# Peptides against a protein of PDB entry 2YKT, part 12

Target 1, 231 residues: chain A of PDB entry 2YKT
Amino acid sequence: SRSEEMHRLTENVYKTIMEQFNPSLRNFIAMGKNYEKALAGVTYAAKGYFDALVKMGELASESQGSKELGDVLFQMAEVHRQIQNQLEEMLKSFHNELLTQLEQKVELDSRYLSAALKKYQTEQRSKGDALDKCQAELKKLRKKSQGSKNPQKYSDKELQYIDAISNKQGELENYVSDGYKTALTEERRRFCFLVEKQCAVAKNSAAYHSKGKELLAQKLPLWQQACADPS

## One batch from the design tools (peptide; aimed at target 1 L25 K105 D109 E196)

Design b1_p20_1 (made by RFdiffusion4)
Pose (drawn by RFdiffusion4):
Structure b1_p20_1 (pose): chain A 225 residues (1-144, 151-231), chain P 20 residues (1-20)
Amino acid sequence: SRSEEMHRLTENVYKTIMEQFNPSLRNFIAMGKNYEKALAGVTYAAKGYFDALVKMGELASESQGSKELGDVLFQMAEVHRQIQNQLEEMLKSFHNELLTQLEQKVELDSRYLSAALKKYQTEQRSKGDALDKCQAELKKLRKKPQKYSDKELQYIDAISNKQGELENYVSDGYKTALTEERRRFCFLVEKQCAVAKNSAAYHSKGKELLAQKLPLWQQACADPS
Amino acid sequence: ALEEESEAYTEALEEFEEEE
């Protein structure tokens, strides 16, 4: 009987994956694509900014008394080119290693989940029907206490076997369904961890490039007196 | 542990497609 409760829980897990998880994953993929389109806009504009800044640096390079300011502005643009390309690195860890792999999995999953739930429902129903029929045959013999005919015993053995088979099938089906759900959340967490490692390398690169150059830049227009 | 569960998921999809 708890078996029937477990049977409904299992159907519910497959339904949750197909109707809640995969659609939300489709939405997450769409947000990720918008995010990358936006990140591309920033990388492009950062280019225009830094070229405008190099132009100022060229002007200071040609003047009397401000040449070293020209060097400071060159170095600011250079630091940004090095930071940006550590960002473009985190960006491709986003496209090839996250969005593409998620899209690939979710595409095949629709058929896979519809087929797995269906196979499970058919197998569970077939085992239930065979058990009910064996039990009906036995009830017929028994109707027309510590006594059992040869044939009654054979039915009792068969019912015991089929009941054990049905309960194991439902028990294993539930474990499998929870595992299908956990594997999908694990893959998502793994893809996010990978993008996160690259975000850590990007931010670490920025901290050190600036920690190196920033004091010299702050000194460039200090009072020499 | 995450890698193992993710690899098992990928293999399950590949095996299903091979069967079809």
Fold by OpenDDE base, seed 4:
Structure b1_p20_1 (fold): chain B 231 residues (1-231), chain A 20 residues (1-20)
Amino acid sequence: as target 1 above (231 residues)
Amino acid sequence: ALEEESEAYTEALEEFEEEE
């Protein structure tokens, strides 16, 4: 029946979220943590490299013929420091605004979805059972009427059951239809949350990239000509 | 709206947690 098919579709949406989406999201979080760790490692290693570059700049500044190149090396290290600061801010956002929030919610969501599905199933079954009962009673009444010498006695009651069945069928169909819409909304909201949090991270990432591009574009021509300039 | 649907998800979970 239409209601049975829609009921199956509704249950499948909940099952898809619980069995496909949420496990995939847990994996996404795990991959995110790995990515964060790698980027943190890059940041640490880069700090050591550019600290060493500063030391080279100090030596140039102490030289008789390369003093101006000391300033260039210091500028290179400083630009890197500013770029890395932006990266650190991006990583903080990545951790706090995406990974942590997703992790907290995905653990709770398993219980939430289980309860939501159970509630839907219980009410759907209740309405279905009530419909089945009315249909069974109508069938019994019709059997009694066929065996009676006075079938007219049962005509009003038969009409009442027919009306009740029609109403209960409509209620069941509406409930299942609403249930399906609700389930699809639940799925959509989870994707929306993911997209929204990813957008926040993307904004911070864009700031990191733009700052790096801006600083390097400004300074690189100056650095490139440094050796050609008179001391 | 993206933000509205995202917030609705958060609120539903928070309400459930309080009732649990």
Scores: peptide ipSAE 0.385, ipTM 0.898, DockQ to the pose 0.876
OpenDDE base, seeds 1, 2, 3, 5: peptide ipSAE 0.385, 0.384, 0.379, 0.384; ipTM 0.898, 0.898, 0.895, 0.898

Design b1_p20_1_s1 (made by RFdiffusion4, then SolubleMPNN; from b1_p20_1, 11 letters changed)
Fold by OpenDDE base, seed 5:
Structure b1_p20_1_s1 (fold): chain B 231 residues (1-231), chain A 20 residues (1-20)
Amino acid sequence: as target 1 above (231 residues)
Amino acid sequence: SLKELTQAYLKSLEEFLKEL
């Protein structure tokens, strides 16, 4: 029936969130933590590389013929330090505003959705059982009327059951329809939350990349000319 | 009842899960 199909659709939305979305979100969080760890590793390795570059700059500064190239090498290391600071700010935001918040909510959400589904199922069943009971009583009444010498005795009661069945059918259909809309809203809300949080990450990432581009674009022409135009 | 407990549970979590 239409109500049965809508009921199945409603249950499938909840199941999709619990069995597909939430596990995928847990994996997303795990991959985010792995990415954060890898970036921290890159940061550490890069520090060692640019510290070694500073050492080369010190040697240039101590030379008789390459002193100005020492300043260039120091500037390269300083630009890296500034870019690294922007990366650290981005990672802090990534951790605190995305990963931590998602991790806190995902486990609680599983419990919430289970309870929401159970509530829906209980009420749906209650309404269905009440409808089935009225239909069964009408069937019994009609059977009695067909065997009676006075069928008119049951006419008013038959009409009452028909009306009750119609009302209960409508109530069940409305409840299941509203349940489906509610379930779809729950799903949409979760995707929307993820999108909004990822937009914040994207904004912070854009700021990091912009800062790096700006700093390098400012200095790179000067560095490229350093050997051709000695001071 | 189970229904009452479920309703109370859902209300308690509603604010926390409002965004997600």
Scores: peptide ipSAE 0.043, ipTM 0.558, DockQ to the pose 0.087
OpenDDE base, seeds 1, 2, 3, 4: peptide ipSAE 0.036, 0.038, 0.036, 0.027; ipTM 0.577, 0.663, 0.533, 0.638

Design b1_p20_1_s2 (made by RFdiffusion4, then SolubleMPNN; from b1_p20_1, 13 letters changed)
Fold by OpenDDE base, seed 1:
Structure b1_p20_1_s2 (fold): chain B 231 residues (1-231), chain A 20 residues (1-20)
Amino acid sequence: as target 1 above (231 residues)
Amino acid sequence: ELAKLSKEYEQSLQDFLAEE
C-alpha cells in the first residue's frame, strides 16, 4: 500500500543518517584532526627554515659588501612570521568552530535519531494496529450478517465501521507522510549544519591567504630592487 | 535557509538533552 511504502521510505531515511551519514561524519572529523596536525607540523618545520634564513641575514649584515641584503633577508623572515601567525589563528578557528562542534554533536546525534525513529515507529504501529483491528471487526460483522435471518440489523454498525476505517486510514496516511517530511528535514539540516561550519572555515582560510598575498605583494618589489641596486 | 536549518538542528539536540 501507499502508506506501507511511505513508511519504508521514512525508516530508510533514518537508517541512512544513522548508518551512512554519521559514520562518514566521524571519519570526516578524524581526517580533519589529521589535517590540523599536519598543518601544525608545517608551521614548526617552516620555523626552522626561516630561522636558518635569519642566520644568512646575519652573515650578510656582518659582511663588508652585502650589508643591505641582510635587512632584506630579515624582512623575508619577518613576513613569514606574520603569515604563520595568521595560519595559527586559522587553525584555532578550524579546531574550535568546526572539529569540536561536529565531534560534540555527532555522538549526541546517534541517541537523538534512535529516539526519534523509535517514537515514529511506535506511533505508526499503534495507528496501524488500530486500523487493522477495525478492519477485522468489520469483516467479522459482515460474516455474522450473512449468517443472520435479519441482515438489516447490522447495517448501521457496518456503516460506522466503514467510516471509522476511512478516518483511521486517512490518519495513518497523514502521519506517515508527515513522518517522511520530518525525516527528510532531519537529513537536510545536518548537511546544512556541516556546510555552515565549513563556510566559517572557508572565511578564516580566505583571511589567511589574503594577508599572505598582501604582505608578499607589498614587499616583493622592494626585495627584487635590492638585488638590482647593490650598494 | 542554511543558517535557519543549522540553528534548528542545534536547537533540536539541546531540546533532546533537556528532556533527558
Scores: peptide ipSAE 0.368, ipTM 0.896, DockQ to the pose 0.943
OpenDDE base, seeds 2, 3, 4, 5: peptide ipSAE 0.365, 0.358, 0.364, 0.360; ipTM 0.895, 0.893, 0.895, 0.894

Design b1_p20_1_s3 (made by RFdiffusion4, then SolubleMPNN; from b1_p20_1, 10 letters changed)
Fold by OpenDDE base, seed 1:
Structure b1_p20_1_s3 (fold): chain B 231 residues (1-231), chain A 20 residues (1-20)
Amino acid sequence: as target 1 above (231 residues)
Amino acid sequence: ELKKLSEEYEESLKKFLEEE
């Protein structure tokens, strides 16, 4: 029936969230943590590299003929420091605004969805059972009427059952339809939450990239010129 | 719509915790 089909669709939405979305989200969080760790590793390695660059700048500053290049090398290291500061801010946001938020909610969400599905199933079954009972009673009444010498005495009751069945059928269909809409909304809310948190990360990432682009665009020509025209 | 649905998600979980 239409209601049975809609019921199956509703249950499938909840099952998809619980069995596909949430496990995938857990994996996404795990991959995010790995990515964060790798970026932290890059940060540490970069610090060592640019600290060594500063040492080269010190040697240039102490030299007789390359003093001006010492300042250039120091500037290169300083630009890196500023870029790195932006990266650290991005990483904080990545951790605190995305990963932590998702991690805290994913387990709770499983319980929430289980409860929501159970509530829906209980009410759906209750309405279905009530409908089935009414249909069964009508069938019994019709059998009695067929065996009776006075079928007319059952006519009013038959009409009452028919009306009751119609009302209960409509109620069941509406409930299941609303249930399906609710389930789809639950799914959409979760994707929206993910997208919103990812957007926040993207904004902070953009700031990191913008700062790097700005600083390097400003300084790179100066550094190149210093190599061409020694003082 | 995006922000609204995201907020509704958080609110639904919060409410569930309060009722549990």
Scores: peptide ipSAE 0.345, ipTM 0.890, DockQ to the pose 0.903
OpenDDE base, seeds 2, 3, 4, 5: peptide ipSAE 0.337, 0.334, 0.338, 0.340; ipTM 0.887, 0.886, 0.889, 0.888

Design b1_p20_1_s4 (made by RFdiffusion4, then SolubleMPNN; from b1_p20_1, 9 letters changed)
Fold by OpenDDE base, seed 1:
Structure b1_p20_1_s4 (fold): chain B 231 residues (1-231), chain A 20 residues (1-20)
Amino acid sequence: as target 1 above (231 residues)
Amino acid sequence: KLKELSKEYEESLEKFEEEL
């Protein structure tokens, strides 16, 4: 029936969230933690490299003929430090605003969805059983009427059962339809939550990239000129 | 709408947690 089909669709939405979305989200969180760790590793490795660059700048500053290049090398290291500071801020946001938020909610969400599905199933079954009962009683009444010498005595009761069946059928269909809309909304809210948190990360990432672009665009021509025109 | 639906998700979980 239409209601049975809609019921199956509703259950499938909840099952898809519980069996596909949530496990995939757990994997997404795990991959995010790996990515965070790798970026932290890059930051650490970069520090060592640019600390060594500073040492080269010190040697230039102590030289007789390359003193001005010492300042250039120091500027290169300083620009990198500023870029890394922006990266660290991005990583904090990535951890605190995305990964932590998702991790804290995913387990609770599984319980929530289980409860929501159970509630829906219980009420759907209750309405279905009530409908089936009325249909069964109507069938029994019709059998009695067919075996009776006075079928007219059952006519009013038959009409009452027909009306009750119609009403209960309508209630079941409406409930299942609303249940399906609710389930789809639950799914959409979860994707929206993910997208919203990812948007925050994207904004912070944009700040990191913007700062790097700005600093390098400003300084790179100066550094190139210093190499071309020694003092 | 994105922010609204995201907030509704958070609120639904918070309410559920309070009811546990």
Scores: peptide ipSAE 0.383, ipTM 0.903, DockQ to the pose 0.894
OpenDDE base, seeds 2, 3, 4, 5: peptide ipSAE 0.376, 0.378, 0.382, 0.383; ipTM 0.901, 0.901, 0.904, 0.903

Design b1_p20_2 (made by RFdiffusion4)
Pose (drawn by RFdiffusion4):
Structure b1_p20_2 (pose): chain A 225 residues (1-144, 151-231), chain P 20 residues (1-20)
Amino acid sequence: SRSEEMHRLTENVYKTIMEQFNPSLRNFIAMGKNYEKALAGVTYAAKGYFDALVKMGELASESQGSKELGDVLFQMAEVHRQIQNQLEEMLKSFHNELLTQLEQKVELDSRYLSAALKKYQTEQRSKGDALDKCQAELKKLRKKPQKYSDKELQYIDAISNKQGELENYVSDGYKTALTEERRRFCFLVEKQCAVAKNSAAYHSKGKELLAQKLPLWQQACADPS
Amino acid sequence: SELEETAEETREEVGEWDVS
C-alpha cells in the first residue's frame, strides 16, 4: 500500500523534471544567450574607449613636458587589454562549456524522459495486473485455515514472488527517479563551477595588474616640491 | 570550494546525466 504512495511519488518526479526543470532550463539558456550578447556589446565598447585613450596617449607622447603622461595612458590601455582577454577567456568558458552543453543535453532529454516514464508506467502496471490475477485465482480456490492444497500453496508461492518483484520494482523506480533529478542539478552546478573558476582567474589577473601599475600612475602628477 | 566538493561527491554517488 505504501507501495502505491511511492508509485505516485515516482510519477511526480518525472513530471517535475519534464514540466518544471527542463522548461526552466530552457529559460536559463535563453537568459545566458542574452547575457553573452550583452557581454559582447561591452567588450566591443571597451575597445572604442581604450583606442580613444591611446589617441590621447599619442598626443602627450609628441609634446614637450608631458611625454611620460603619454606613457601612463599607454600603460592604462595595455592593462585593460590584458584584463579584457582574461575576461574573453571566462566568456568562452560560458559559450562552449556551459550554454552549448546545456542545450545539447536538454535537446535529447525530452525523448529520454518521455520514454523512461512510459516504460516505468507500463512495467509497473503489468506487474500489478499479474499480481491481482494470481490473487483472484487463489481467492477462487480458497472460497470453493492452516491447511493448504498443493495448488493453493503453489499460488501462495507465486503471489509472494510477484509481490516481492512489484515492491522492489517500485522501490528501485523511486530511487532511480530521484537520481535522474539529482544528476540534472549536479550537471548544472558543475557547469556553473567551471565558469566560476574562470571568473576567479579573471578577477585575480585584474587585481595583480592594477596592484602593479596603479601606484606609479598615481605618482605621475604629484607635486615634486 | 565547498560547493565544488559537494558537487563531486554528488556526481560520484549518482553519476553523470544520461540521455541514452
Fold by OpenDDE base, seed 2:
Formats: C-alpha cells, structure tokens, sequence
Structure b1_p20_2 (fold): chain B 231 residues (1-231), chain A 20 residues (1-20)
C-alpha cells in the first residue's frame, strides 16, 4: 500500500543516516585530522628551514659586500613567519569550527537516530495494529450478519467500524507521511551543517591564501631589486 | 513514552544541527 511504501522509505532514510552518513562523516573527520597533522608538520619543518635562512642572513650582514642582502634574507624569513602564523590560525579554525564540532555531534547522533527510529516504528506499528483490529472486527461482524436472521441488527455497528477504519487509515497515512518528512528533514539538516562548517573552513583558507599572496607580492619586487642593483 | 523520552534527551545532548 501507499502507507507501507512510505513507511519503508521513512525507515530507509534513518538507516541511511545511521549506516552511511554517520560512518562516512567519521571517516571524513579522521581524514581531516590526518590533514591537520600533516599541515602542522609542514609548519614545523618550515620553521627549521627559515631559521636556517636567518642564519644565512646573519652571515650576509657580517660580510663586507653583502650587508644589504642580509636584510633581504631576514625579510624573507619574516614574511614566511607571518604566512605560517596565518596558516596556524587557519588550522585552529579548521580544528575548532569543523572537526571538533562534527566529532561531538556524530558520536552522539547514533543514539538519537536509533531512538527516533524506534519511536517512529513503535507508533507506526501501534496505529497499524489498531487498524488491523478494526478491519478484523468488521470482517467478523459481516460474517455474523450473513448468518443472522436479522442482518439489520448489525447495520449500525457496521457503520461504526467503517468509520473507525476510515479514521484510523487516515491517521496512519498522515503519521507515516509526517514521519517521512521528519526523517528527510533530519537528513538535510546534517548535510547543511556539514556544508556550513566547511564554508567556515573555506573562508579561513581564503584568508590564509590572500594574506600570503599579499605579503609576497609586496616584498618580492624589493628582494629582486636587491639582487639586480647591489649597493 | 520511554522511547520518546530517550529520543528527546538524546536530542538535547547532541544539540541541534542548525545552520546559522
């Protein structure tokens, strides 16, 4: 029936969230943590590299003919430090605004969804059973009426059962329909939340890239000039 | 119902998946 099909669809939405979405989200979080760790590793390695560059700048500053290049090398290291600081801020946001929040929700969500599904199933079954009971009683009444010498005696009760069946059928259909809408809303909300948190990451990433581009664009001509036109 | 209470309690614990 339409109600039975809608019921199956509703259950499938909840099952899809629990069995597909949430496990995939956990994997997404895990991959995010790996990415974060790798970027933190880059930051650490970069520090060592640019500290070594500073040392080269010190040597240039101590030279007789390359003093100005010492300042250039120091500026290069400083610009990199600023870029790395911006990266670290981006990583903090990545961790706090996306990974942590998703992790907190996904770990608890399975319990909620399981309970919500069970609630729906229990109530759906209750309404279904009540309908089936009324249908069975009507069938028994009709059988009794056919065997009776006075069928008119059962007419009023037959009408009452017909009305009760109609009402219970409508109630079941509405309940299942609303259940399906609710389930779809639960699914959509989770995807929207993910998108929103990923947008926050994207904004922070854009800020990192912009800052780096701006700093390098500002200084690179100066550094190139220092090599081309020695003082 | 017990299931209703459990679902509601768990929803409160998880918090809303709201889009800000």
Amino acid sequence: as target 1 above (231 residues)
Amino acid sequence: SELEETAEETREEVGEWDVS
Scores: peptide ipSAE 0.051, ipTM 0.669, DockQ to the pose 0.097
OpenDDE base, seeds 1, 3, 4, 5: peptide ipSAE 0.044, 0.051, 0.063, 0.050; ipTM 0.539, 0.648, 0.570, 0.654; seeds 4, 5 fail the geometry check

Design b1_p20_2_s1 (made by RFdiffusion4, then SolubleMPNN; from b1_p20_2, 7 letters changed)
Fold by OpenDDE base, seed 5:
Structure b1_p20_2_s1 (fold): chain B 231 residues (1-231), chain A 20 residues (1-20)
Amino acid sequence: as target 1 above (231 residues)
Amino acid sequence: SPLEEKAKEEREKYGEWDTS
């Protein structure tokens, strides 16, 4: 029936969240932690490279003919340090605002979804059983009426069961329809939460990239001219 | 029902996926 199909769809939404979305979200968090670790590794490796560049700047500053190039090399290392500090701030936000919050939500969600699904199933079954009982009693009443010398004796009771069946059918259909809308809303809220948290990461990443671009755009022309103007 | 009460309690604790 339409109600049975809608019931199946409702249960499938809850199952999809529990069996597909939540495991995939746990994997996403794990991949995020791996990415964070790799970026921290890049930070460490970059520090070693730019510390070595500072050493080259020291040697230039000690030279008789290349002192001004020492200042250029120090500026290059300092701009990198500032860019790296912005990356560390972005990573801290990535950890605290995305990974930690998603991990907390996905851990708690299994109990919530199990309780919500069980509540829905129990009430759906209760309404279905009450409808089936009324249909069975109407069928028994009609059999008694057909075998009776006075069928009119059962007419009022037949009308009462017909009305009760119509009402219970409508209640079941409405409950299952509302259950499906609720389940779809629960699914959408989880995707929206992920999108919003990922938007925060995107904003932080944009700020990091903007700062790096600004610092390099300001200094790069000066560094490119440094070899053309020997002191 | 005990299941309805449990579902309410779990919703109040864990059902909030809204970003504050």
Scores: peptide ipSAE 0.046, ipTM 0.599, DockQ to the pose 0.111
OpenDDE base, seeds 1, 2, 3, 4: peptide ipSAE 0.043, 0.043, 0.057, 0.039; ipTM 0.635, 0.659, 0.657, 0.642; seeds 3, 4 fail the geometry check

Design b1_p20_2_s2 (made by RFdiffusion4, then SolubleMPNN; from b1_p20_2, 11 letters changed)
Fold by OpenDDE base, seed 5:
Parts: C-alpha cells; sequence; structure tokens
Structure b1_p20_2_s2 (fold): chain B 231 residues (1-231), chain A 20 residues (1-20)
C-alpha cells in the first residue's frame, strides 16, 4: 500500500543516517584531525627553517659589506612568522568550529536517532494494529450477518466499522507522511550543519591566504632590489 | 507513552544540529 511504502522510506532515511552518514562523518573527523596534525607539523618545521634563516641574517649584519642584506633576511623571516601565525589561527578555527563540534554532535546522535526511530515505529505499529483490528471485526460482523435470519440487524454496526476503518486509514497515512517529512528534515539539517561549519572554516582559510598574498606582494619587490645596490 | 517521553527528552538534549 501507499502507507506501507512510505513507512519503508521513512525507516530507510533513519537507517541511512545511522549506518551511512554518522560513520562517514566520524571518518571525516578523523581525517580532519590527521590534516590538522600535518599542518601543525608544517608550522613547526617552518619555524626551524626560518630560525636558521635569521642566523644567516645575523651573519650578514655582522659583515662590513652585506649589512643591508641582513635586514632583508630578517624581514623574510618575519613575514613568514606572520603568515604562520595566520595559519595557526586558521587551524584553531578548524579545530574548534568544525572538528570539535562535529565530534560532539555525532557522538550524541546515536541515542537521539534510536529514540526517534523507535517512537515512530511504535506509533506507526499502534495505528496499523488498530486499523487491522477494525477490519477484522468488520469481517466477523459480515460473516455473522450472512448467517442470520435478520441481516438488517447488523447494518448500522457495519456502517460504523466502515467509517472507523476509513478514519483510521486516513490517520495512518497522515502519520506516516508526516514521519517521512520529519525524517528527511533530520537528514537535511545534518548536511546543512556540515556545510555551514565548513563555510566558516573556508572564510578563515581565505583570510590566511589573503594575508600571505598581501605581505609577500608588498615586500618581494624590495627584497629583489636589495642585491642590485652595490655595498 | 514512555517511548514518546524518552524520544522527546533525547530531542531536547541532543537533537539540535542547526547553527541557528
Amino acid sequence: as target 1 above (231 residues)
Amino acid sequence: SAVEAAAQAEREKYGEWNTS
């Protein structure tokens, strides 16, 4: 029936969230943590590299003929420091605004979804059983009427069961339809949450890239000119 | 029902997934 098909669809939405979406989201979080760790490693390794560059700048500053190149090397290291600071802010956002929040949500979602599905199933079954009971009673009444010398005695009661069946059928169909809409809304809001959190991270990432571009664009011409001037 | 009450309690505590 239409109601049975809609019921199956509703259960499948909940199952898809529980068995596909949530496990995939846990994996996404794990991959995100690995990515965060790698980027933190880049920041640490970069610090060592540019600290070594500063040492080269110190040597230049101690020379009589290359003092100005010392300042250039220091500026290069400082610009990198500012870029890395911006990366660290991006990583902080990535951790706090995406990974942590997703982890909290997915961890708690199993209990919620189990309860929601169980509620739906219990009420759907209750309405279905009530309908089946009325249909069975109507069938019994009709059999009794066919065996009676006075069938008209049962006519009013037959009409009452027909009306009750019609009403219960309508209630079941409406309940299952609303249940399906609710389930689809539950699925959609989880995807929307992921998209919104990813957008926040993307905005912060854009700021990191913009800052790096601006700093390098401003300083690079000056650094390129430094070796052209005789000391 | 007890199931309905439990589901509602879980919804109120854990069911929020939107940022607004």
Scores: peptide ipSAE 0.081, ipTM 0.686, DockQ to the pose 0.111
OpenDDE base, seeds 1, 2, 3, 4: peptide ipSAE 0.067, 0.075, 0.075, 0.062; ipTM 0.680, 0.687, 0.681, 0.589

Design b1_p20_2_s3 (made by RFdiffusion4, then SolubleMPNN; from b1_p20_2, 9 letters changed)
Fold by OpenDDE base, seed 1:
Structure b1_p20_2_s3 (fold): chain B 231 residues (1-231), chain A 20 residues (1-20)
Amino acid sequence: as target 1 above (231 residues)
Amino acid sequence: SAVEKEAKELREKYGEWDTS
């Protein structure tokens, strides 16, 4: 029946969230933590490289013939420091606005969804059992009427059971339909939450890339001329 | 029902996936 099909679809939505979405989201969070750790490692390694560049700038500043190139090398290291500071801010946002919030939601979501599914199943079964009972009573009444010398005695009760079956069928169909919409809403909310948190990360990443581009675009022409204009 | 109460308590405690 249509109600049985919609019931199966509703259960399958909850099962898909519990068995497919939530495990995949846990894996996504784990991959995010690995990515965060690697980017922190890049920041640390970059510090060592640009500290060594500063040392080369110190040697230039101590020379008689290359003193102005010392300032260029210091500026290169300083621009890098500012870019790395912006990266650290992005990483803090990535951790606090995406990873932590997803972890808080996914950790106990299986228990929530199990309770929601069980609630739906219990009420669906209760309505189904009430319908089946009315159908069984109508069938018993019809058998009794066929064996009776006066079938007209049962006509009013037959109409009452037909009306009760129609009403209970409608209630079951509406409940299962609403249950399916609720399950789809639960699924959509989880994807929307992920998308919105990823949008926040994307905004912070854009700020990092914009700052780096701005700083380098401002200074690079000056650095390129430093060897052509021996002062 | 007991199941409805548990589902409500879990929603209140572990929150909506709605972005505030």
Scores: peptide ipSAE 0.094, ipTM 0.696, DockQ to the pose 0.096
OpenDDE base, seeds 2, 3, 4, 5: peptide ipSAE 0.073, 0.086, 0.059, 0.055; ipTM 0.757, 0.668, 0.524, 0.535; seed 4 fails the geometry check

Design b1_p20_2_s4 (made by RFdiffusion4, then SolubleMPNN; from b1_p20_2, 12 letters changed)
Fold by OpenDDE base, seed 2:
Structure b1_p20_2_s4 (fold): chain B 231 residues (1-231), chain A 20 residues (1-20)
Amino acid sequence: as target 1 above (231 residues)
Amino acid sequence: SAVEKAAQEERAKYGDWETS
């Protein structure tokens, strides 16, 4: 029936969220944590490299013929420091605005979905059983009427059961339809949450990349000229 | 609807996926 099909669809939505979306999201979070760790590793390694560059700048500054190149090397290291600070801010946002929030949501979601599905199933079954009961009683009444010497005695009661069946059928269909819409809304909400959190990360990432580009674009011409200038 | 109300009650217990 239409109601049975809609019921199956509703259950399948919840099942898809529980068995596909949530596990995939947990994996996404795990991959995000791995990515964060790798970027933190880059940060640490970069610090060592540019600290060593500063040392080269110190040596240049102590020389008679390369003193100005010391300043260039220091500027290179400083620009790197600024870029790295932006990366750290991006990573902090990535952690706090995406990973942590997703983790918090997904952790409780299994309980929510199980409860929601169970509640839906319980009420759906209750309405279905009530309908079936009325249908069964109508069938019994009709059998009794057919065996009676006065079938008209049961006509009013037959009409009452017909009306009750119609009403219960309508209620069941509406309930299941609303259940399906609700389930789809729950699914959509989860995807929307992910998209919005990813947008926040994207904004911070864009800021990091922009800042780095700007700083390097500003200084690189100066640094490129430094070796051509007579000391 | 009754279903929406039920969903809201469960969201209140376990949290929702709305972004602030």
Scores: peptide ipSAE 0.331, ipTM 0.898, DockQ to the pose 0.111
OpenDDE base, seeds 1, 3, 4, 5: peptide ipSAE 0.104, 0.136, 0.134, 0.122; ipTM 0.686, 0.713, 0.720, 0.697

